Peptides against a protein of PDB entry 5TUV. Designs and how they scored, part 55

Target 1, 107 residues: chain A of PDB entry 5TUV
Amino acid sequence: KEVIDRLRYLKAEIEDLELKERELDQQKLWLQQSIKNVMDDSINNRFSYVTHEDICNCFNGDTLLAIQAPSGTQLEVPIPEMGQNGQKKYQINLKSHSGPIHVLLIN
Target 2, 107 residues: chain B of PDB entry 5TUV
Amino acid sequence: AQECQNLEVERQRRLERIKQKQSQLQELILQQIAFKNLVQRNRHAEQQASRPPPPNSVIHLPFIIVNTSKKTVIDCSISNDKFEYLFNFDNTFEIHDDIEVLKRMGM

## One batch from the design tools (peptide; aimed at target 1 I67 P70 V77 L94)

Design b2_p26_8 (made by RFdiffusion4)
Pose (drawn by RFdiffusion4):
Structure b2_p26_8 (pose): chain A 104 residues (1-83, 87-107), chain B 106 residues (1-49, 51-107), chain P 26 residues (1-26)
Amino acid sequence: KEVIDRLRYLKAEIEDLELKERELDQQKLWLQQSIKNVMDDSINNRFSYVTHEDICNCFNGDTLLAIQAPSGTQLEVPIPEMGQKKYQINLKSHSGPIHVLLIN
Amino acid sequence: AQECQNLEVERQRRLERIKQKQSQLQELILQQIAFKNLVQRNRHAEQQARPPPPNSVIHLPFIIVNTSKKTVIDCSISNDKFEYLFNFDNTFEIHDDIEVLKRMGM
Amino acid sequence: SIELHYLDHPVPPPPNLEKVPLSELA
């Protein structure tokens, strides 16, 4: 039949696709680890910052609010329902205080 | 027969997912070289100048909130711990550290 | 990294809110 070896063929490709994903899952997990190791060198943390000029060049006009918080800080944004509509940002930081810079 | 329809749908799924994973994989690489160059760029600027801590500097990780000039922004802290509440009377946009690093080049 | 979540439901505000200027957080 045309269908029964449309199966054997498809069932012979997905393992190549399955192993390719396993490989891609391993590559991603120790690429992320190598990223974590670089952003926590004490020397590298010293220079891991951006200036006002940089932000202004990438955001034309308007009011800009820069919010800095430690890693793992959770940001929750509810739906714009009405109660006047509500546009709000819920910020939860367990590892430390947050720093807010008003960009001009 | 439906074991044929199930695997063709599953195949495309795996394909569409394996493709997106290869995309975020190079984006993660781009994230590291952009971070390395950003660090190298700041070191070079410090040899021609030190900027003060609370001003003119934003440490990673961070977010950028963009809204209209006529928009009022409120900041509230309550009795509950580890909570921050920002209110806007109008729409806003949130951008990440990764995107701003891309917009500036590297 | 900062974790970002968009919710499809409304969330009530916490009780006893105190407004603070943004300059105190700089």

Design b2_p26_8_s1 (made by RFdiffusion4, then SolubleMPNN; from b2_p26_8, 9 letters changed)
Fold by OpenDDE base, seed 3:
Structure b2_p26_8_s1 (fold): chain B 107 residues (1-107), chain C 107 residues (1-107), chain A 26 residues (1-26)
Amino acid sequence: as target 1 above (107 residues)
Amino acid sequence: as target 2 above (107 residues)
Amino acid sequence: MIKITFLDYPVPDPPNLKKVPLSELS
């Protein structure tokens, strides 16, 4: 019947899409590993920095803080909520497990 | 038939996921290219200057940028070992990761 | 303006916060 044929067609197409999705997942995994390897390279690591000028060119007119921390440092930014005194809380929490955190005032 | 309709919905869902994954993969590729370009730029610059930049003049990856108004009061609490930071702001702020900065730099 | 205070004790862990590794920021 026509319905049976349509079902068979759809199932076959979905199977092909499943294969494609798995392929993309694998490609993502390999690319992530590639990026890690490139960044962890000794020479690349030596030159993996931006300047104050670079940052100033990207942002205008405000207070700019650059926070440099080791990989794996935990960042917590709560959704602003009203405090006990009726003032909204704007907060950033940082915790490193492998080294010190450095903060620079850019502008 | 209800079964055909269910499979068509599933097919569409998978197609959309695949599209999203393809976009994410392209973004990762661009990130890797941007990083390589950054390294190349810095390496060339240091060769021309015949010296590395001063330690406090650059921001090493990974980092984040916090952007807020010039009028914003920032209270920063730091542990002795500099492993923990607590920032309190009296107004809103924006956070930008190093990937976004590299994009804005045109890398 | 920025005020900096050095603490001798660990920073308190506020409740209801999602911990996100810096390397996973997006």
Scores: peptide ipSAE 0.164, ipTM 0.854, DockQ to the pose 0.050
OpenDDE base, seeds 1, 2, 4, 5: peptide ipSAE 0.103, 0.111, 0.051, 0.113; ipTM 0.847, 0.847, 0.841, 0.849

Design b2_p26_8_s2 (made by RFdiffusion4, then SolubleMPNN; from b2_p26_8, 12 letters changed)
Fold by OpenDDE base, seed 3:
Order: structure tokens, then sequence, then C-alpha cells
Structure b2_p26_8_s2 (fold): chain B 107 residues (1-107), chain C 107 residues (1-107), chain A 26 residues (1-26)
């Protein structure tokens, strides 16, 4: 009946949407690999930097730290919670597995 | 029927996911363009200056920026090989990745 | 790319770390 026809229509549309999702997922993977290839290129890598002026133009005042680390470095930021001393803990943990981490004070 | 309603809900959910995936894909495209623009800018600048920038004057990708008040006290512990860092702040801070910085730079 | 992970508690062990003032970092 009409209900059966509606069900068939909806199922067919959902199937088409599933195909579209898979297509987008594949495109994402392809683009991610493309970006990696471009960034890993020796010539591009040589010029893949920003200056202190660039950073200062992006942020107004206060203390700015630039942390440069190898790709794949793990950055952990615990959710601020009340510590044993009755003060909230604000922390950043960094762990690199492929090279040293460099920290620069911008201002 | 209830089955039709269930499929319509699923259809809508998939449409929303597709929209999100399309948006994420566009962001990746913009990231790649921004990186290429950065490389071109730096290549041109070094050609004009006929020399590379001083080693400690630039921040190489990938990096993050930590922004906090000038009044914030920052304690840092580092390993001997500089593979591990622990930062403690007595107040709140903001973290920005290199992608966001490139956006703010207008790349 | 640096992987950013938000955790409830720190995982890293502070052993073999040296405390350094921010002003001495470069």
Amino acid sequence: as target 1 above (107 residues)
Amino acid sequence: as target 2 above (107 residues)
Amino acid sequence: MIKITYLNYPVEDPKNLKKVPLSSLS
C-alpha cells in the first residue's frame, strides 16, 4: 500500500546517502594525505614558518608562548579541577617521541 | 507507521552528518591553501632579503600558541633531552593551533 | 600536527624533569 511505497522510497534514499557519506570519507582521507605530502616536501618544509611579528599581529598583548614540537607530539590539557591546596590546577603536558620541543617567549 | 518515522529520523541524521563532513572537507582545503600561501610569502621575503631569517626569530610548523595574562605565573619543568614538558599556570590560559594562526594572518 | 587531548588527570610522569624559570627558556 502507500506505506509500503513510502518505506521503499525512504530505504532507497538512505542507501544513496550512505554512498555519499562514504564518498566524502574517502575524499577526506585523500585530502589529508595530500596535505601531508605538501608539508613534508623538502622545499615547502624549509619555508613553513611564521615570525614573531606574525604572532604579535594575531594576538593583542599579554604573555605569548610559542611551542614548536615535532608532528605527532602529544599535548595534554587536564580539565581544571580543584587541587589539594584549594586552588584550581591549570596545566599543560607535552610529550614528544621524535624530537626536542622548543619554547619561545614572544612578548 | 512507526517504521516510516524511524527511517525519516535516520534520513535526517545522515543529511546532517553529510553537511558536517562537507564543511570539514572545505576547512581542509582552506588549510592547504593557507599553507601554500605561507610558503610563497616566505620564499618571496627571503628572496628580497637575499638571506634566510635568523634561526631563533621564526617559529616552524607545527606549533601552538599559549596566551595568558601578563600577571600569570608560569612554571615549567623540562626533561634533559627536551622531549617532555610540564607547564603549571596560576591562572587560565588559551591555546591556539597553527591552523588558527594562519587564518588570523589572512593566509 | 600536534595532537591535543583533554584529560581529567595528567598522565605524564614528572620524573627526571628539571624545573626551569620561564625567563631562561629560548
Scores: peptide ipSAE 0.072, ipTM 0.847, DockQ to the pose 0.583
OpenDDE base, seeds 1, 2, 4, 5: peptide ipSAE 0.061, 0.053, 0.062, 0.051; ipTM 0.863, 0.848, 0.859, 0.854

Design b2_p26_8_s3 (made by RFdiffusion4, then SolubleMPNN; from b2_p26_8, 12 letters changed)
Fold by OpenDDE base, seed 5:
Structure b2_p26_8_s3 (fold): chain B 107 residues (1-107), chain C 107 residues (1-107), chain A 26 residues (1-26)
Amino acid sequence: as target 1 above (107 residues)
Amino acid sequence: as target 2 above (107 residues)
Amino acid sequence: MIKITKLNYPVEDPPNLKKVPLSSLS
């Protein structure tokens, strides 16, 4: 039956796709670990920075804040809602668990 | 027939997930390359200058950039241990991660 | 203008938050 043959084909293809997806998941895991190792290297860590000039070249002349925080720091941005004073609230909440947060005003 | 249709929908869903994962892997590779290029640039620059940059003149990874109008009033509340930050803005803002910055820098 | 204040208590999390870890590898 044509329908039966189509079903068999689709099931076989889906199985192959499942294998491919698992392969990609493994590759992602290994690559993430590789990046972590490179960034955690003492020499690389020493040179893992950007300058004020770098930032200024990337953005226009508005107020630029650079917030340096440890990996794993939680960033929270509430949905803008009307506050009690009748103004929309625009907020950023940061919580670190491993070290202090540092803020620089670029311009 | 209905079963075939269901499997075709599932097949398409899996294909889309695979495509997304492939894209994510490519981004990770680019991130690693960008980071290595950043390190090389900084090492070379410091060697030529025969000194490291001043501590407060650079932004160490990981970081985020907050961009807002110069007219925006920013209220920043900081915990005693500097592990928690609350930013209040009277207007809209943009957030950019370090990965995006490295991309804009052409790393 | 930037105003900085120091708190002696944890910052409360407002409702309706979008949480994103910093420097998370995608």
Scores: peptide ipSAE 0.041, ipTM 0.859, DockQ to the pose 0.049
OpenDDE base, seeds 1, 2, 3, 4: peptide ipSAE 0.037, 0.034, 0.027, 0.028; ipTM 0.859, 0.852, 0.853, 0.857

## One batch from the design tools (peptide; aimed at target 1 T73, target 2 F93)

Design b2_p27_1 (made by RFdiffusion4)
Pose (drawn by RFdiffusion4):
Structure b2_p27_1 (pose): chain A 104 residues (1-83, 87-107), chain B 106 residues (1-49, 51-107), chain P 27 residues (1-27)
Amino acid sequence: KEVIDRLRYLKAEIEDLELKERELDQQKLWLQQSIKNVMDDSINNRFSYVTHEDICNCFNGDTLLAIQAPSGTQLEVPIPEMGQKKYQINLKSHSGPIHVLLIN
Amino acid sequence: AQECQNLEVERQRRLERIKQKQSQLQELILQQIAFKNLVQRNRHAEQQARPPPPNSVIHLPFIIVNTSKKTVIDCSISNDKFEYLFNFDNTFEIHDDIEVLKRMGM
Amino acid sequence: SSFESEVFIHATSEEALKNFNFFDNRN
């Protein structure tokens, strides 16, 4: 039949696809680890910053609010329901205080 | 028969997913070279100049909140701990450290 | 260790504070 070896063929490709994903899952997990190791060198943390000019060049006009918080800080944004609509940002920081810079 | 329809749908799924994973994989590489160059760029600027801490500098990680000039922004802290509440009377946008690094080149 | 929520606000200039407000609702 046309269908029974449309199976054997498809069932012979997905393992290549399955191993490819396993490989891609391993590559991603120790690429992320190598990224973590670089952003926590003390020397590299020293220069891991951006200036006002950089932000202004990438955001034309308007009011810009820069919010800085430690890693793992959670940011929750509810739906714009009505109660006047509500546009709000719920920030939760357990590892430390947050720093807010008003860009001009 | 339906064991044929199930695997064809599953195949495309795996394909569409494996493709997106290869995309975020190179984005993660781009994230590292952008971070390395950003660090190298700041070191070079410090040899021609040190900028003060609370001003003119934003440390990673961070977010950028963009809204209209006529928008009022309120910041509230309550009795509950580890909580921050920002209110806007109008719409806004949130951008990440990764995107700003891309917009500035590397 | 624990603490209360703290916010450090900084601005480029005084004009950036025209449409910004802070409310401490703690007791």

Design b2_p27_1_s1 (made by RFdiffusion4, then SolubleMPNN; from b2_p27_1, 13 letters changed)
Fold by OpenDDE base, seed 2:
Structure b2_p27_1_s1 (fold): chain B 107 residues (1-107), chain C 107 residues (1-107), chain A 27 residues (1-27)
Amino acid sequence: as target 1 above (107 residues)
Amino acid sequence: as target 2 above (107 residues)
Amino acid sequence: STFESEINISAQSPSSLENFRFHDLRT
């Protein structure tokens, strides 16, 4: 009896949690679309940038590359492995699908 | 008894997943706010300057920042079809996305 | 690879920086 009651309670709670999870999933989807709409707005897009100063203020001043690429650009960073010459390979692979990629060197 | 324990585990799993999704949702909200703040800042700045910034002085979203030592040699290879980029580094590097940059900027 | 449109490439780097190099990828 006690176990049965506990089971019933747990099942009901899990059902509620499942509904909550689905609600959050829907909210996330909505917000993602909202963000996309805001960013794709012509006026917002015009002003959607950071400056060299902004970047420099965020980092300690080593070599900084700013790579602007269209959303959805494929980014791959292979796990460093030993190369032919005995040196580890440190690589970034980019594949753009929808627009130009711009690379800026920031001092 | 065993079924009860299984449901309790399931309950806890769902609770943790919900918590994670709530955090992710909050992050998206903050991202949208940060973006709006960025746009407002830039609009105001351009209004005050009565002109847009020089084209090569800004980095448009979306972008990534690659940070590496000043001693690091960077080779950038571009595919013949201009869709693929291969960056080779002779040392380690860090990658930061635009979201992190906006956070560091305090947007 | 096939993409929806041709991609333009833009890169800016100080000429004095010898540690930054651009090459054509040989495929």
Scores: peptide ipSAE 0.039, ipTM 0.853, DockQ to the pose 0.401
OpenDDE base, seeds 1, 3, 4, 5: peptide ipSAE 0.075, 0.040, 0.041, 0.085; ipTM 0.863, 0.856, 0.858, 0.866; seeds 1, 3, 4, 5 fail the geometry check

Design b2_p27_1_s2 (made by RFdiffusion4, then SolubleMPNN; from b2_p27_1, 12 letters changed)
Fold by OpenDDE base, seed 2:
Structure b2_p27_1_s2 (fold): chain B 107 residues (1-107), chain C 107 residues (1-107), chain A 27 residues (1-27)
Amino acid sequence: as target 1 above (107 residues)
Amino acid sequence: as target 2 above (107 residues)
Amino acid sequence: STFESQVNISAASSSSLKNFSFHDLRT
């Protein structure tokens, strides 16, 4: 009896959780679309930038490269492997599909 | 009994997944707020200066920041259309996305 | 991440790239 009641309770709760999860998925999708709309707005897009000072304030002591690329640009960082010259290879591969990539040296 | 245990495990799994999705949703909300704050800041700054910033003085979203030692040698290969970039480093580097930068900026 | 970690740059694409040093990016 107790086991049967527990099973019924758990099944009902799981069903409620499934509904909650779907709700969250919908909310995420909605918010993502909202963010996209805000960022794609002509006025907002015009002002969607950071300065060299902003970047310098966020980081210190190193060489900083800023790479601006269109949304959807593919980024690949291969696992460092030993090269033919006996040196580990550290690489970044970028491929854009919708526009040019722009690189700036910050410091 | 075993069925009850299985459902309890399933319930817990779903609860944890919901928690993760809630956290992700909150992150998106914060991203939207940060972006709006950034836009507002820049609009106000340009109004005060009565001019836009120089083109090469700002980094437009979306972007990434590559951070590496000042001793790191960096080689870059660029396609003719600037759609493909290959970076070679002789040492390790870190990549930070624009979201993290906005967080560090306190937006 | 703002960028998507996906497909590799082909060797053929890499061979067509122009090579620059970091100093070239400064100028």
Scores: peptide ipSAE 0.050, ipTM 0.856, DockQ to the pose 0.077
OpenDDE base, seeds 1, 3, 4, 5: peptide ipSAE 0.041, 0.108, 0.046, 0.057; ipTM 0.868, 0.874, 0.868, 0.870; seeds 1, 3, 4, 5 fail the geometry check

Design b2_p27_1_s3 (made by RFdiffusion4, then SolubleMPNN; from b2_p27_1, 11 letters changed)
Fold by OpenDDE base, seed 5:
Structure b2_p27_1_s3 (fold): chain B 107 residues (1-107), chain C 107 residues (1-107), chain A 27 residues (1-27)
Amino acid sequence: as target 1 above (107 residues)
Amino acid sequence: as target 2 above (107 residues)
Amino acid sequence: SSFESEVHISAQSPKSLENFRFHDLRT
């Protein structure tokens, strides 16, 4: 009887959790669409930028590169391997499919 | 007994997924708020200055920041259409997305 | 792919980085 009762309880709870998960999925989709709409707004898009000062205030005085690329741009950071000169290679590969990439040296 | 154990495992799995999804939703909300705040800041700033910022003084979203030592040698190869970039570093680097930057800016 | 130019910048770097993709605030 105890096992049967536990089974019934668990099944009922799982059903409730399924409903909750679906609700969260829908909310996520809604929110993502909302964000998209906000960002795609012509006025908002015009003002969707940060300054050199903003970046400098966020990071230390090392070399900072700002790379602006279209959404969906592929970014790959290969696992460092030994190069031909016996040194580890550290690389970033960027591939855009919808527009040019722009790079700025901040400091 | 075995069925009970299986359901308990499933229940726990679903609970964890729900928790993760709730966290993701909260993050998206914060992102939207940060973006709106950024737009408002920039609009106000340009109104006060009565002009837009210089073209090469701002970084438009979306972007990433690459942080590396001042002594790091960076080699960059750029395709003719600027759709592909290959960066080579002789030392380690850090990458930060625009979301993190907005957070650091206090948006 | 063909490349038009190669730029060399001398600087020293700190910590390492994980793979990620460009994304906007919509995801």
Scores: peptide ipSAE 0.057, ipTM 0.863, DockQ to the pose 0.057; fails the geometry check
OpenDDE base, seeds 1, 2, 3, 4: peptide ipSAE 0.035, 0.029, 0.031, 0.032; ipTM 0.859, 0.854, 0.858, 0.858; seeds 1, 2, 3, 4 fail the geometry check

Design b2_p27_1_s4 (made by RFdiffusion4, then SolubleMPNN; from b2_p27_1, 10 letters changed)
Fold by OpenDDE base, seed 3:
Structure b2_p27_1_s4 (fold): chain B 107 residues (1-107), chain C 107 residues (1-107), chain A 27 residues (1-27)
Amino acid sequence: as target 1 above (107 residues)
Amino acid sequence: as target 2 above (107 residues)
Amino acid sequence: STFESEINISAASESSLKNFNFHDLRT
């Protein structure tokens, strides 16, 4: 009887959790669409930028590259491999399909 | 009972997923707020200056920041159409997305 | 792919490596 009651309780709780999870999924979709609408607005898009000063305030003392590229641009950072000269190769590969990539050197 | 144990495992799994989804949702909310704050800041700044920022002085979203030591040598190969970039570093580097930058900016 | 230019930039950093695509905040 106790086991049966526990099973019934667990099943009911799982059902409630399923409902909660679906609710969160719907909220996520709604919020994603909301963000899209805000960012796609022509006026908002015009002002969607950071300044050189902003970046300098976020990072100190090192060389910084700011790389702007269209959404969907592919970024690949291969696992560092040892080259023929015995040195590790550290690489970034960028491939855009919809527009040019812009790079700004900071510091 | 084995069935009870199975349901308890499932319950815990669902609870963890819900927790993760709640965290993701909060991140999206913060992103939207940060973006709106960024736009508002820039609009106000341009109004006060009565002009847009100079070209190449700002980084438009989306972007990434690459941070590396000042001693790091960086070789960059750029395609003719600037759609493809290949970066080679002689040392390690860090990559930060625009979301993290906005967070560091306090947006 | 063919490349138009090569730029040598002196810069240094020490941190983790991540793979991701450029994306809008909506994603």
Scores: peptide ipSAE 0.055, ipTM 0.866, DockQ to the pose 0.056; fails the geometry check
OpenDDE base, seeds 1, 2, 4, 5: peptide ipSAE 0.047, 0.030, 0.041, 0.037; ipTM 0.866, 0.855, 0.858, 0.857; seeds 1, 2, 4, 5 fail the geometry check

Design b2_p27_2 (made by RFdiffusion4)
Pose (drawn by RFdiffusion4):
Structure b2_p27_2 (pose): chain A 104 residues (1-83, 87-107), chain B 106 residues (1-49, 51-107), chain P 27 residues (1-27)
Amino acid sequence: KEVIDRLRYLKAEIEDLELKERELDQQKLWLQQSIKNVMDDSINNRFSYVTHEDICNCFNGDTLLAIQAPSGTQLEVPIPEMGQKKYQINLKSHSGPIHVLLIN
Amino acid sequence: AQECQNLEVERQRRLERIKQKQSQLQELILQQIAFKNLVQRNRHAEQQARPPPPNSVIHLPFIIVNTSKKTVIDCSISNDKFEYLFNFDNTFEIHDDIEVLKRMGM
Amino acid sequence: SPKLLFQRSLDFSDVSTPHHFAVTDEN
């Protein structure tokens, strides 16, 4: 039949696709690890910053609010319901205080 | 028969997913070279100048909140711990550290 | 409790979350 070996063929490709994903899952997990090792060198943390000019060049006009918090800080944004509509940002930081810079 | 329809849908799924994983894989690479160059760029600027800590500098990780000039922004801290509440009377946008690094080149 | 439109954590090694997010009347 045309269907029974449309199976054997498809069932012969997905394992190549399955192993390709296993490989891509391993590559991603120790690429992320290599990224974590670089952003926590003490020398590299020293220069891991951006200036006002950089932000202004990438954001034309308006009011800009820069919010800095430690890693793992969670940011929750609810739906713009009505109660006047509510536009709000819920910030939860367990590892430390947050720093807010008003960009001009 | 339906074992044929199930695997064709599953195949495309795996394909569409494996493709997106290869995309975020190179974006992660781009994230590292952008970070390395950003660090190298700041070291070079410090040899021609040190900028003060609370001003003119934003440390990673961070977010950028963009809204209109006529928008009022409120910051509230309550009795509950480890909580921050920002209110806007109008719409806003949130951008990440990765995107700003891309917008500035590397 | 209000329904959530967007939720994420700040992590330099995470690219699974959208880097740009807009809160508009359309949402």

Design b2_p27_2_s1 (made by RFdiffusion4, then SolubleMPNN; from b2_p27_2, 16 letters changed)
Fold by OpenDDE base, seed 3:
Structure b2_p27_2_s1 (fold): chain B 107 residues (1-107), chain C 107 residues (1-107), chain A 27 residues (1-27)
Amino acid sequence: as target 1 above (107 residues)
Amino acid sequence: as target 2 above (107 residues)
Amino acid sequence: KPKILYSTTLDLTNVDQPKTFKVTDSD
């Protein structure tokens, strides 16, 4: 009887957790859409930028590349492999589907 | 009972997922706030300067920052339409999303 | 062909992907 009661309790709790998880999923989707709407606003979009100074204040001492691309651009880093010359190849692959990619050297 | 144990494992897994999703929601909220703060900052700055920044002096969202040693050799291959980029580095690098930059900026 | 070590999509609403990545010496 104790085992049966425990099973019943666990099943009921899991059901409640399932409902909670679905609620969170819906809230996430709603909030994501809200952010997109805010960003797509013409005025907000006009001012959605950072400066070179902003970047330099966040990072110090090394070479900094800023890569701007349309939303949805895919970035991939393959596992580094040894090249023919004995040098490991570290790579970044970028693919945009909706517009050009822009690269700026910060320092 | 084995069934009780299985349900407890499932319960714990669901609790962890819920926790992760709650954290993601919190991040989204903070991102929206950060973006709005960025827009307000830029609007105010341009009003004070009575002009927009130079076209090549700003980085529009979305973007990423690549950080590497000043000694790192970087090669870049670009498609004709600038929709595809291949970066080759002879050493390790770090990638930072625009979200992290906004956080570091204090937005 | 090579396995992907890290992948992300440029999107401010993307919270499913890591926000920071460091490539290290790896085979």
Scores: peptide ipSAE 0.550, ipTM 0.911, DockQ to the pose 0.845
OpenDDE base, seeds 1, 2, 4, 5: peptide ipSAE 0.546, 0.545, 0.540, 0.548; ipTM 0.911, 0.910, 0.909, 0.911

Design b2_p27_2_s2 (made by RFdiffusion4, then SolubleMPNN; from b2_p27_2, 14 letters changed)
Fold by OpenDDE base, seed 5:
Structure b2_p27_2_s2 (fold): chain B 107 residues (1-107), chain C 107 residues (1-107), chain A 27 residues (1-27)
Amino acid sequence: as target 1 above (107 residues)
Amino acid sequence: as target 2 above (107 residues)
Amino acid sequence: KPKILYSTTLDLTNVDQPKVFKVTDEN
């Protein structure tokens, strides 16, 4: 009897949680769209950049590559594997669907 | 009893997902604010300079920053269709999202 | 295809992946 009551309670709570999760998913989607709209605004887009100085101020001591690509560009890092020369290969794979990728060497 | 246990696990899983999504929403809000602040900063800076920055001195969003040792050898290969880019490193590296860079900039 | 250690998209609205990823010898 107590087990049955517990089951009923848990099932009801899970249903409520499902509703809450769907609500959050919707809110996330709306907010993401809002951000995209802001970024796509002609004026905002014109000024949507960081400077060479900005990057240098955030990082120091190493080689820095800045890779700019269209929104939605896919990035993958495979598990490092041994190359033919016995050296591990550390890789970044980029796939752009809508435009060119631009690479800058910062330092 | 076993069914109760299964539902309790499911309940906890959903609670954790909800918590994560709530945090993501908060992060999105902060990102939007950071972006707007970036735009405002750049607009002001260009007004003061009375000209836009040199094209090769800025990095347009979205972008990533790759940080690696100065000793690291970096090779870049481009696919025939020019939509895929392969960066090959002979050593380890770090990837930083533009969002994280904006945070470091104090936006 | 090699097994993918990390994947993401370049998108300011992407909050599903870590914002910093480190490739180490242990990875």
Scores: peptide ipSAE 0.557, ipTM 0.911, DockQ to the pose 0.871
OpenDDE base, seeds 1, 2, 3, 4: peptide ipSAE 0.554, 0.549, 0.556, 0.551; ipTM 0.910, 0.909, 0.910, 0.910

Design b2_p27_2_s3 (made by RFdiffusion4, then SolubleMPNN; from b2_p27_2, 16 letters changed)
Fold by OpenDDE base, seed 5:
Structure b2_p27_2_s3 (fold): chain B 107 residues (1-107), chain C 107 residues (1-107), chain A 27 residues (1-27)
Amino acid sequence: as target 1 above (107 residues)
Amino acid sequence: as target 2 above (107 residues)
Amino acid sequence: KPEILYSTTLDLTNVDQPKVFKVTDED
């Protein structure tokens, strides 16, 4: 009897949680769209950049590559594997669907 | 009962997802604010300079920063089409999202 | 096809992936 009551309680709570999760998903979607709209604004887009100085202030001591690509560009890092010469290969794969990728060497 | 245990696990899983999504929403809000602050900063800076920055001195969003040792050999190749890039490193590296860079900049 | 260690998209609205990723020799 107590087990049955517990089951009923848990099922009801899970249903409530499902509703809450769907609400959050919707809110996330709306907020993401809002951000995209802000970024796509002509004036905002014109000024949506960082400088070499900005990057240098954030990082130091190593080689820095800045890779700019269209929104939605896919990035993948495979598990490092041994090369033909016994050297481990550390890789970044980028796939753009809408435009060119631009690479800058910062330092 | 086993069914109660299963539902309790499911309940906890959903609670954790909800918590994560709530945090993501908060992060999105902060990102939007950071972006707007970036735009404002750049607009002000260009007004003061009375000109836009040189094209090769800025990195437009979205972008990533790759940080690696100065000793690391980096090769870049384009494969399949102009939209696919392969970066090959002979050593380890770090990838930083533009969002994280904006945070470091104090936006 | 090599197994993927890390994947993401370049998108300011992407909050599903870590914002910093480090590949090490232990990976």
Scores: peptide ipSAE 0.565, ipTM 0.912, DockQ to the pose 0.870
OpenDDE base, seeds 1, 2, 3, 4: peptide ipSAE 0.563, 0.560, 0.560, 0.555; ipTM 0.911, 0.909, 0.911, 0.910

